# Peptides against a protein of PDB entry 4N78, part 40

Target 1, 186 residues: chain A of PDB entry 4N78
Amino acid sequence: HFQVICRLLGYQGIAVVMEELLKVVKSLLQGTILQYVKTLMEVMPKICRLPRHEYGSPGILEFFHHQLKDIVEYAELKTVCFQNLREVGNAILFCLLIEQSLSLEEVCDLLHAAPFQNILPRVHVKEGERLDAKMKRLESKYAPLHLVPLIERLGTPQQIAIAREGDLLTKERLCCGLSMFEVILT
Target 2, 155 residues: chain B of PDB entry 4N78
Amino acid sequence: MAELQMLLEEEIPGGRRALFDSYTNLERVADYCENNYIQSADKQRALEETKAYTTQSLASVAYLINTLANNVLQMLDIQASQLRRMESSINHISQTVDIHKEKVARREIGILTTNKNTSRTHKIIAPANLERPVRYIRKPIDYTILDDIGHGVKW

## One batch from the design tools (peptide; aimed at target 1 L168, target 2 G110)

Design b2_p18_6_s3 (made by RFdiffusion4, then SolubleMPNN; from b2_p18_6 with K6Q E10Q T15V)
Fold by OpenDDE base, seed 4:
Structure b2_p18_6_s3 (fold): chain B 186 residues (1-186), chain C 155 residues (1-155), chain A 18 residues (1-18)
Amino acid sequence: as target 1 above (186 residues)
Amino acid sequence: as target 2 above (155 residues)
Amino acid sequence: DEILEQYREQFTGKVFFE
């Protein structure tokens, strides 16, 4: 589903969605969640010492239940605050999954474009073969597929310009060096 | 442009008119030949004249049809060439617009990005001296030390 | 992937910031 969404939206659509999600997250964090956190801080016990080990696990649990009774009984915390936190979590997860899906698509595009852009995998040299000879053979094999040089030789000036720009846009992908998710986490 | 205009406005309409006129003329020639054959005392001569007129008329019509057909073909070729040029221009504009839109989109998404800290995978240079794996002696956690602190249910 | 590494090395990011 996320792959389909990425394909449908493209860079522009993804950017718009991400911006809106960031606004929503910011609004939730600075609004309702902040208010609940402040309220929780006010009702938190000032001194919560670790009970003596002698009370055992049940006694310790009861102690903490008693200390946090006001928080647990705060019905609005469970209904509203947790829902908002879920929304924030879902938004973050959505952003992560979109970026991952986009990265996969970009990688796929780059892999398909590589032979046309003179990007070749390193040839594994078997014992006894000269690396240089194999590389030259590989280069010669794919040389006719180099799109920009081909168009530069056969195309009109307008076609050459478009080909160069297209080549640049093909090469320059987010997955090569940029991250959106890191921005979301800051 | 001038050639196409001449074909559309003068040559093809002119050819069509000429062909129509030839039809009317052929009818007149046919009537003449029929009457001439009936009235002529020398039927053989009249027949030969009819053959001559028929051959001439057929040749004329064939010429007119061929000329008109060639002009129509030429017109179509010119129009096809114009359409190809127009298509090329439209494609160029379309591609330019698409590239521009893509650049705008990339600028927009770029604002939402930061450089990936490529953690150079520090080649964990395996220290040459494999320090002998300190045998993690799993000392069994003796939980019996806790037996003295709690009300141990003596089973 | 060696191909991806080559793209990473050539990456300028200019398209995203210009």
Scores: peptide ipSAE 0.459, ipTM 0.805, DockQ to the pose 0.709
OpenDDE base, seeds 1, 2, 3, 5: peptide ipSAE 0.456, 0.452, 0.449, 0.461; ipTM 0.809, 0.806, 0.804, 0.813; seeds 3, 5 fail the geometry check

Design b2_p18_6_s4 (made by RFdiffusion4, then SolubleMPNN; from b2_p18_6 with K6Q E9K E10Q)
Fold by OpenDDE base, seed 4:
Structure b2_p18_6_s4 (fold): chain B 186 residues (1-186), chain C 155 residues (1-155), chain A 18 residues (1-18)
Amino acid sequence: as target 1 above (186 residues)
Amino acid sequence: as target 2 above (155 residues)
Amino acid sequence: DEILEQYRKQFTGKTFFE
C-alpha cells in the first residue's frame, strides 16, 4: 500500500503530506499533550521511594498503585491523551514507512538506470583473469547503452539539454544522501 | 505551406473536376462511336476508329487517375510530416513542463530533508591497555531471599 | 549495493536545493 501511495503522490505529493503531518504532530505535542503532561507533573508524588523488598511483589505493586492512584483514576488521560499519543505515533510511523517505500522505489529506479548511465557493478574475476580486462569488456558491452553520449551524438540541441537534465534528475535521488525522517525526529 | 495549399485548393479539386469532365466526354465519345458504326458503310474502318478512341480515352483516364493519386499521396506525405513536427514540438513542451514540475517538487521535498549522517563506523579502537578483565565474579543471585515473601510452593 | 554506492558518491543534492 505504501509503495502505491509513493508512486501516486511522487515527490510533490509526499512533501505535501509530510508537511501536513508535521503540522498535526506539532499541534498535538504543543497543545493537548503538553497540557496533560503539565497536569500529570502536578499530580505526581513528590517523593516516590522504592519500597523495601520485604513487602514482596504484591506489596510493591500496591504501593505503586496507591502512589499513582490519582493518575490511574484520571479518566481523561486514558481517553484523550493516549489517543493523541497514538495519533502522533501513527504519524511518525507513516512518515517512516513512506520514506522507506520511497527509498525502495528509488533504489529500483537507480538499478534500472545504471546501465544507461555508465554505472556498472564490479565483475567477479575468476582466478587467472585480469580484472582490468574484464572491466573493459563490460564497459565496451554497455557503452552503446549510455544515453547521454548517444543523444549528444544523434540528437538536437533541445534533446541534448533535456537528456542531460533527465540524467541528472535520475541520478539524484533522496536515498543517495538525504533523509526526511531525521528532520521529523528533530 | 504553399505547396500543400496548392494541392488542397487547386490541384486535387482540379484533378477531380477533370476526371468528372472526362466521364462526360467518354459518354459522348461512346455515343459517337456507336452512331458512327451504325451509319458507316465501312464497318471495319468504323471499328478501328472506335478502338483508337477507346484507347485514347482509357489512356487519358488512366493519366488523370494517376495524377490525382500522386497529388493525394503528396498531400498526405506533407500532412504526415507536419503532424510529426507538431508531435515533436508537443513532446518537447511536455518534457520541459515535466522537468520543471519535477524541479519544483524536488525543492519542496528538499526543505524537509537533511544530510544523512553517514555513521562513520567508528573503528572501535580497542583500548591498547587491555585492562585486566576484572573477573566478573558472577555472584549467583540467591533467589532464595524471595522464597519467604511469595506464596512459593514448598516442594 | 555497489551500484548504489556509486550513485551516492556522485550525489550532490543540488537538484533538491536549487
Scores: peptide ipSAE 0.466, ipTM 0.809, DockQ to the pose 0.697
OpenDDE base, seeds 1, 2, 3, 5: peptide ipSAE 0.465, 0.462, 0.456, 0.466; ipTM 0.813, 0.811, 0.809, 0.817; seed 5 fails the geometry check

Design b2_p18_7 (made by RFdiffusion4)
Pose (drawn by RFdiffusion4):
Structure b2_p18_7 (pose): chain A 186 residues (1-186), chain B 155 residues (1-155), chain P 18 residues (1-18)
Amino acid sequence: as target 1 above (186 residues)
Amino acid sequence: as target 2 above (155 residues)
Amino acid sequence: LPEISDDSPFREGQKERE
């Protein structure tokens, strides 16, 4: 699903959705969640020590039950507090997962562009062979596929300018050195 | 474009009227052969001149049509090339617009991004100078090696 | 992977944000 969502939205669609999800998280955190956090903070026990081991685990469970009774009995703890938090969590997971799908989408695009952009994989080296001497030979084999230099050789200035721009857009992807989840959290 | 204007404004309309002129001039020439036969004292001579005019009329109508047909074809060939150049220009404009729309989309998501500081190194990196193997040499106990440390006491 | 240039639309978006 995320893979399809990335393809259909593109960069502009994904960006707007992320910007809008930030507005939703802001609305919830500064809104209903904040209201209920302030309310439950008063219902909270002003102080609560951690009992020594001596009291034993059953007596510690009894102690936490009494100290946190008002939290345990709060009627809207699930239907509201947990619900709102779940929505915020899902919004964060969407941003993370959608970025991962985009990264996979970008890397595949780059793999297909590599033959037209003079990007060769490492070649096997036998005895008496140097990669330096061989990689350059392989580059000659795929020389007819190097798009930008071919157009600069036979193309019109208009075709050349358009080729340079398209080549730039093809080789520059977010997965090359950029990320979003960090900014989302910040 | 100059050759097209010449075809559309003069040579085609002109060659076309020259065809209409043939329409009117041939009906005159048909009457003249009938009159020239009637006035003729020599019916065989007047028939041979009618035949001459018939053959000439045929050669003329075929020439006028051929000339006009070549012009119409040249016009269509030029117009076909115009559409070929125009499509090429439209395609470049389209590619340019696509590049722009993509730049706008990338600018929009670029706001939500930062550098991912990732690097690549080796599993093991040996030091530039490996530790020299130090030989063992016996030496006596010396109770004076600390004399210069702090407030020593020499003996 | 290819490097992203300083004149990239992605970099323009970061500068706009700053």

Design b2_p18_7_s1 (made by RFdiffusion4, then SolubleMPNN; from b2_p18_7, 5 letters changed)
Fold by OpenDDE base, seed 5:
Structure b2_p18_7_s1 (fold): chain B 186 residues (1-186), chain C 155 residues (1-155), chain A 18 residues (1-18)
Amino acid sequence: as target 1 above (186 residues)
Amino acid sequence: as target 2 above (155 residues)
Amino acid sequence: LPKISEDSPFMEGMKERA
């Protein structure tokens, strides 16, 4: 599903969606969640001492439950605040999954472009085969597919310029060194 | 442009008119040859003249058809070449626009990106001294010391 | 993986944020 979304939206669409999600998250954090946090801070007990260990785990739990009774019984916390937190969480997860899916698509694009860009796969040398012979065979096999050199020989100056730009754009992908998710976490 | 215009406006219409006129002329020549053969006392001479006129007429028509056909073919070739040039220009513009849109999109998404922090994999320097695994003799933790803390079950 | 050029549109966008 996320792969389809990435293909449909492209870089532009993903950027727009992520920007809007960031705005939504920011609005939730600075608005509703902040208000609930402030309210909760006001209701928080000013002095919460550790109960005596003699009360045991049930007694300690009851003690903290009593101290936090007003917080636990705050109906809006369970309904509105937690829902907003879920929305924030879902937005973050959505961004993560989109980025992961985008990275997969980019890797696939890089792999598909590799034969046309003089990028040869790492050949696993089986025992007894010369690495050099395999590499030469691969080079000879893919040499006619090198797009930029081919266009440079046969194309117009305009086609050459477009081919070079296209080649550069094909090579440069986000997965090569950039992260969107780190920006979202900040 | 001038060559195509000349073909479309002058050469091809002119060739069509010439062919039509030739048809009319051929009919006149045929009538003449028929009448000449009927009226001539020397049928052999009349036949030879008819053959000569027929050959000449056929040659002229063949020439006109060939010229017209070549002009039409030339016209089509010029038009095909113009269409190919136009297609190439459109493709160039389209690709330029697509590249530009892609660059814009990349800038926009780039605003939302940061450099991946390469976690410096601290080389876990294996401590040179393999501390001999001290046989952890699991002494059973006697939890009975905790029996006196709380409601001790008086066994 | 290929390296992203400093002149990449991605990098331009990233610099615009800072």
Scores: peptide ipSAE 0.393, ipTM 0.806, DockQ to the pose 0.730
OpenDDE base, seeds 1, 2, 3, 4: peptide ipSAE 0.392, 0.386, 0.385, 0.387; ipTM 0.802, 0.802, 0.802, 0.799

Design b2_p18_7_s2 (made by RFdiffusion4, then SolubleMPNN; from b2_p18_7 with E3K R11M Q14I)
Fold by OpenDDE base, seed 1:
Structure b2_p18_7_s2 (fold): chain B 186 residues (1-186), chain C 155 residues (1-155), chain A 18 residues (1-18)
Amino acid sequence: as target 1 above (186 residues)
Amino acid sequence: as target 2 above (155 residues)
Amino acid sequence: LPKISDDSPFMEGIKERE
């Protein structure tokens, strides 16, 4: 599903969606969640010490329950806070998944474009094969597919310019060194 | 453009008119030949004259048809070439626009990106001072202290 | 993986943010 979404939206659509999600997350964090956090801080016990071990586990539990009673009761009553947190979580996860899907798509695009861009696959040299000979064979095999040189030889100046720009755009992808998710987490 | 215009406005219409006129002329020639043959005392001569006129007329028509056909073919070739050029231009513009849109989109999404911090594997500088492993004297946890706490099931 | 050029539209976007 995310792969399809990435294909459908493209860079522009993904950017728009992520921007809107960030706005929503920001709004939730600065609005409702912040308000709940402030309220919780107000009801937080000022002094909460570990009770004596002589009270045993039940006594200690009751002690903490008593100390946190207002917080627990508030949390139970204010389910909206958890819903908002869920929404934030979902938004973050969505961003993560969309970035991952985009990265996969970009990698696939790069792989598909590689033969046309004079990018040779890493050759596993089997025992007894000369690396140089294998590389030469690969070069010869893919040489006719080199698009930009081909267009440079046969194309008009305008076509050459477009081909070069297209080649550059094909090579430069987010997955090559950029991360969106890191920005979202900050 | 001028050549195409000449073909469309002058040469092809002119050729069509000429062909039509030729048809009319052929009819006149045919009538003449028929009458000449009937009226002539020398039928053989009249026949030869008819053959000559027929040959000439057919040659003329063939020439007109061929000329017209060639002009039409030329017109079509020019039009095809123009269409190809137009297509090329449209494609060029389309590609340029697409590239531009892509660049804009990339800038926009770029705003939402940062360089992947290749976490320099900080060489965990092993602290030079190997803190001597404080011999953890494993004091045996005496669980007997718990024997007095709770109603244990008497075996 | 290819390197992203400093003149990449992506990088331009990053610079715009900064």
Scores: peptide ipSAE 0.398, ipTM 0.804, DockQ to the pose 0.722
OpenDDE base, seeds 2, 3, 4, 5: peptide ipSAE 0.392, 0.394, 0.393, 0.397; ipTM 0.802, 0.807, 0.803, 0.806

Design b2_p18_7_s3 (made by RFdiffusion4, then SolubleMPNN; from b2_p18_7 with E3K D6E R11M Q14I)
Fold by OpenDDE base, seed 1:
Structure b2_p18_7_s3 (fold): chain B 186 residues (1-186), chain C 155 residues (1-155), chain A 18 residues (1-18)
Amino acid sequence: as target 1 above (186 residues)
Amino acid sequence: as target 2 above (155 residues)
Amino acid sequence: LPKISEDSPFMEGIKERE
C-alpha cells in the first residue's frame, strides 16, 4: 500500500502529506498534549519517597497507588490524551513507512537505470575467471544501452541537454544520503 | 512553408484543373477523330492519325496524373515532416516542464530532509584504566528468609 | 550508490530550511 502511495504521490505529493502531518503533530503536541502534561505535572506528588521495605510488596504497591491516585484517575478519565498520543504515533509511523517505501522505490529506479547509465553491477569473480575479462564483457554487453552517450551522438543539442538533466535527476535520489525521518524526529 | 502553400493553393489545384481540361479536350479529340475517319477517303491514314492523337492524348494525361500525384505525395511528405517537428517541439516542452516540476518537487521534499549522519563509530575508547573487576563476590541469595513469609502450599 | 551533488535540488531545499 505504501509503495503504491509513493508512486502515486511522487516527491511533491509526499512532501505535501508529510508537511501536513507535521503540522497536525505540532498542533497536537503544542495543544492538547501539552495541556494534559501540564495538568499532570501539577497533580504529581512533590515528595514521593520509597516506602520502607517492611511494608512488603502489597503495601508498597498500595502506597504508590495512593500517591498516584489522582494521576491514574485523571488519565483514566481523559482518554483523549491517549488518543492524541496515538494519533501522533500513527503519524510518525506513517512518515517512517512512507520514507522506507520511497527508499525502496528509489533503489529500484536506480537499479533499473544502472544499465543505461554505465553503472555496472559488482561482478562476483568465480575462481579461475579474470576480473578484467568479465568486466570487459559486461562493458561490451551494456555499451549499446548507454543513453546519454547515445543521445550525444545522435540527438539534437536540446535533446542532449534534456538527456543530461534527466540522467542527473535519475542518479540523484534521497536514498543516496538523505533522511526525512531524522528531521521528523527532531 | 512557402512550398507547401504553393502546392496546396497553386500546383495541386492547377493540376486538377489541367486534368479536367484534358478530359474535355480528349472528348473533342475523340469527336474529331471519329468525324475525320468517316469523312476521309483514306481510312488508313485517318486511322493512323487517330492512333497518333490517342497516343499523344494518353501520354499527356499520364503526364498530368503523374505530376499531380507527385505533388500530392510531396505535400503529404511536407505535412508529415511538419507534424513530426511539431511533435518534437511539444515533447521538448513537455519534458522541460516535467524536469522543472521534478526539480521543484525535489526542493520541496528536500526541505524535509537532512544528511544521514553516518554515525561515526566513535571508537569506544576503552577507558585506559581497566577498572579492576571488583571481584563481585556473589553472595548466594539466601532465599530462606522468605520461608517464614506466606502460607506456602505444603506439597 | 551515487553521491548527491551539492547543486542538487534536494540540497537546495535543505539550504532553504537552514
Scores: peptide ipSAE 0.395, ipTM 0.803, DockQ to the pose 0.720
OpenDDE base, seeds 2, 3, 4, 5: peptide ipSAE 0.387, 0.389, 0.390, 0.394; ipTM 0.801, 0.807, 0.802, 0.806

Design b2_p18_7_s4 (made by RFdiffusion4, then SolubleMPNN; from b2_p18_7 with D6E R11M Q14I K15R)
Fold by OpenDDE base, seed 1:
Structure b2_p18_7_s4 (fold): chain B 186 residues (1-186), chain C 155 residues (1-155), chain A 18 residues (1-18)
Amino acid sequence: as target 1 above (186 residues)
Amino acid sequence: as target 2 above (155 residues)
Amino acid sequence: LPEISEDSPFMEGIRERE
């Protein structure tokens, strides 16, 4: 699903969606969640000492339950605040999954473009084969597919310019060193 | 452009008119030959003249048709070339626009990105002084100390 | 993976943010 979304939206669509999600998250964090956090801070016990170990685990639990009773019983916290937190969480997860899917798509695009861009695959040299000979063979095999040099030889100046720009755009992808998710988390 | 215009407005219409005129002329020639044959005392001569006129007329018509056909073919070739050029221009513009849109989109998404912090694997400089592993004598945890604490179910 | 050029539209976007 996310792969399809990435393909459909493209960079621009993804950017727009991400921006809107960030706005929503910001609104939730600065609005409802912040208010609940403030309220919780106000009702939080000022002094919460560790009970004596002699009370055992049940007694300790009961003690903390009693101390936090007003907080735990706050119905709006469970319904509204937690729902908003879930929405924030879902938004974050969505962003993560979109980025992952986009990265996969970009990697696939790079791999598909590689033969046309004079990018040779890493060759596993079997025992007894000369690396150089294999590389030369591969180079010779893919040489006719090199698009930019081909266009430079056969194309008009305008076509050459477009081909070069297109080649550059094909090579430069987010997965090559950029992260969106890190920005979302700050 | 001038050549195409000349073909469309002058050469092809002119050729069509010439062909039409040739039809009229052929009819006149035919009538002449028929009358000449009937009136001539030398039928053989009249027949030979008719053959000559027929051959000439057919050659003329063939020439006109060939000329017209070539002009039409030339016109079509020029038009095809023009269409190809237009297509190329449109494609160029389209590609330019697409590239531009892509660049804009990339800028927009770029605003939402940051460089991946290559975690400089700080070489954890192993502290030079290998603190001699203090032989942790694992004192066996004597759990018997807990035997007196709590109502354990007597096995 | 290829390296992203400093002149990349992506990098331009990053610089714009910053």
Scores: peptide ipSAE 0.396, ipTM 0.801, DockQ to the pose 0.740
OpenDDE base, seeds 2, 3, 4, 5: peptide ipSAE 0.387, 0.390, 0.391, 0.396; ipTM 0.797, 0.803, 0.799, 0.803

Design b2_p18_8 (made by RFdiffusion4)
Pose (drawn by RFdiffusion4):
Structure b2_p18_8 (pose): chain A 186 residues (1-186), chain B 155 residues (1-155), chain P 18 residues (1-18)
Amino acid sequence: as target 1 above (186 residues)
Amino acid sequence: as target 2 above (155 residues)
Amino acid sequence: SVLHFEHLSTFEEGREEA
């Protein structure tokens, strides 16, 4: 699903959705969640020690039950507090997962562009062979596929300018050195 | 474009009217052969001159049509090339717009991004100079090696 | 086949705006 969502939305669609999810998280954190946090903070026990081991675990469970009774009995703790938090969590997970799908989408695009952009994988080296001397030979094999230099050789200035822009857009992808989940959290 | 204007404004309309002129001139020439036969004192001579005019009329109508047909074809060939150049230009404009729309989309998501500081190194990196193997040499106990440390006492 | 860059010009303007 996320894979399809990435393809259909593109960069512009994903960006707007992320910007809008930030507005939703802001609306919830500074809104209903904040109201209920302030309300439950007063219902909280002003102080609450952690009992020594001596008291034993059953007596510690009893102590936490009494100290947190008002939180346990709060009627809207699930239908409201937990619900709102789940929405915020899902919004964060969407941003993370959608970025991962985008990264997979970009790396596949780049794999298909590599033959037309003079990007060769490491070649096997037998005895008496140097990669330096061999990689350059392989580059000659795929020389007819190097798109930008071919168009600069036979193309019109208009075709050349357009080729340079398209080549730039093809090789520059977010997965090359950029991320978003960090900014989302910040 | 100059050859097209010449075809559209003069050579085609002109060669066309030259065809209409043939329409009117031929019906005159048909009457003249009938009159020249009637006035003629020599019916076989007047027939041979009619034949001459018939053959000449045929050669003329075929020439006028051929000339006009070549012009119409040249016009269509030129117009076909115009569409070829125009499509090429429209395609470049389209590619340019696509590049722009993509730049706008990437600018929009670029706001939500930062550098991912990732690097690549080796599993093990040996030091530039490996530790020298120090030979063992016996030496006596010396109770003076600390004399210069702090407030020593020499003996 | 994925090349890693320190700078990506198509995303640069968006990062300056941020």

Design b2_p18_8_s1 (made by RFdiffusion4, then SolubleMPNN; from b2_p18_8, 9 letters changed)
Fold by OpenDDE base, seed 2:
Structure b2_p18_8_s1 (fold): chain B 186 residues (1-186), chain C 155 residues (1-155), chain A 18 residues (1-18)
Amino acid sequence: as target 1 above (186 residues)
Amino acid sequence: as target 2 above (155 residues)
Amino acid sequence: YVQRLEHLPMFEEGMLER
């Protein structure tokens, strides 16, 4: 689903969705969640000491249940605050999954374009073969596919300009060094 | 442009008219040859004249057809060339627009991105002192210690 | 072949008046 969304929206659509999600998250964090956190801080016991381990797990649980009774009984916390936190969590996960899906699409595009852009993979060298010789053979094999040099040789000035710009845009992808998710977390 | 216009407005219509006129003329020539053969005392001469007119007529028609065909072919070639130029222009514009749109889209999404911190995976230097896992010896919790605290119903 | 056809005699307008 996320792959389809990425393909459908493209860079522009993804940007719009991400911006709107950030607005929603900001609104939730600065509004409702902040208010609930403030309220919870007021209701929180000022002194909550760890009970002695001698009380065992059930005793410790009961102790904390008693200390947090007012918080646990706050019905709006479960219905509203936790829902808002869930929405924030979902938004974060959505952003992560979109970025991952986009990265996969970009990698695929880069891989498909690579033979046409003189980007050759490192070849496995068998014992006794020289890496340089193999790479040279590979370069010679794909040399006719180099699009920009081909157009520079055969194309009009306008075609050359477009080809160069297209080549640049094809090479420059977000997955090469940029992260959206890191921006969302800040 | 001028050549195409000349072909469309003058040469091709003119060629068509010439063919039509040729048809009428051929009919007249045929009538003449028939009458001349009937009325002539020298039938051999009349026959030779008919052969000459027939040959000339066929040659003329062939020429007219060839000329018209060539003009039509030239017209089609010019039109094909114009279409190719138009296609090239449209493609150029389309590509330019697409590149521009892509640049705009990339700027927009770029605002939402930061450089991937290639955190040099600092070799997690394993802390030299591996704290010896303190073997958690589970001492069995002797629950009998709690026997004295509970309000056991003294029976 | 096309060049040969271009040298073929055309109907002269005056031939039909005879």
Scores: peptide ipSAE 0.027, ipTM 0.674, DockQ to the pose 0.005
OpenDDE base, seeds 1, 3, 4, 5: peptide ipSAE 0.026, 0.025, 0.025, 0.016; ipTM 0.677, 0.668, 0.678, 0.687; seeds 1, 5 fail the geometry check

Design b2_p18_8_s2 (made by RFdiffusion4, then SolubleMPNN; from b2_p18_8, 10 letters changed)
Fold by OpenDDE base, seed 1:
Structure b2_p18_8_s2 (fold): chain B 186 residues (1-186), chain C 155 residues (1-155), chain A 18 residues (1-18)
Amino acid sequence: as target 1 above (186 residues)
Amino acid sequence: as target 2 above (155 residues)
Amino acid sequence: YVPYLEHLPMFEEGMKLR
C-alpha cells in the first residue's frame, strides 16, 4: 500500500503529506498533549517519598496507587490524551513507512537505470578470474546502452539537454544521502 | 508551408475542377462521335475516329486523375510531417515542464530532509579478553536506610 | 548497494531554505 502511495504521490505529493503530518503532530504535541501534561504536573504529588520497605510490595503499590489516584483516575487522560498520542504515533509510523517505501522505489529505479548510466555492479570475482578482465567485458557489454553519450552523438541539442537533465534526476535520489525521518524525530 | 498552401488552395482544387470539366467534355465528345458515325457515309473511318477520340479522352482523364492523386498524396505527406514535428515540439515542452516540476518537487521535499548522520559505527572491537563477568555481587540493597524517609500509611 | 552521494544539489537547495 505504501509503495503504491509513493508512486502515486511522487516527491511533491509526499512532501505535501509529510508537511501536513508534521503540522498535525506539532499541533497535537504543543496543544492538547501539552495541556494534559501541564495538568498532570499540577496534580502530581510534590513530594512522593518511598514508603518503608516494611510495608512489602503490596503495601508499597497501594501507597503509590493512593498517591497517584487522582492521576490514574483522570478519565480524560485515558480517552482524549491517549487517543492523541496514538494519532501522533500513527503519524510518525506513517512517515517512517512512506520514507522506507520511497527509498525502496528509488533504489529500484537506480538499479534499473544503472546499466544505462555506466554504473556497473560490483562483480564478485570468483577465485581465479581476473577482476580486470571481467570488468572490461562488462563495460564492453553495456557500453552501447549508455544513453547520454548515445544521445549526445545522435540527438538534437534539445534532446541532449533533456537527456542530461534526466540523467541527473535519475542519479540524484533522496536515499543516496538524505533522511526525512531524522527531521521528523527532531 | 508554401508548397502545402499551393496544394490545398490551387493545385488540388484546380485538379478537381479540371476533372469535372473533363467529364463534361467527354460527354460532348461522345455525342459528337455518335452523330458523326450516323451521318458519315464511311462508317469504318468514323469508327476509327471515334476510337482515336476515346483513347485521347481516356488518356487525358487518366493523366488528370494521376496528377490529382499525386498531389493529394504529397499533401498528406507534408501534413504528416508537420504533425510529427508538432508532436516532437509538444513532447519536448512536456518533458521540460515535467523536469521543472520534478526539480521544484525535489526542492520542496528537500526542506524536509537532513543529511544522514553516517554514524561511523566504530567497530566495537570486542575486547579480546572476555573480562570475567564481574560477579555482580548482589549487594543486598539495604533498604533500611530509607526506613526513616516517608510517612508510612498507618494501616 | 545504494550509491552514496555526498552532495544532492537539487535537494540541498531545499535544505538551505529551512
Scores: peptide ipSAE 0.401, ipTM 0.809, DockQ to the pose 0.666
OpenDDE base, seeds 2, 3, 4, 5: peptide ipSAE 0.391, 0.395, 0.396, 0.396; ipTM 0.802, 0.807, 0.802, 0.807

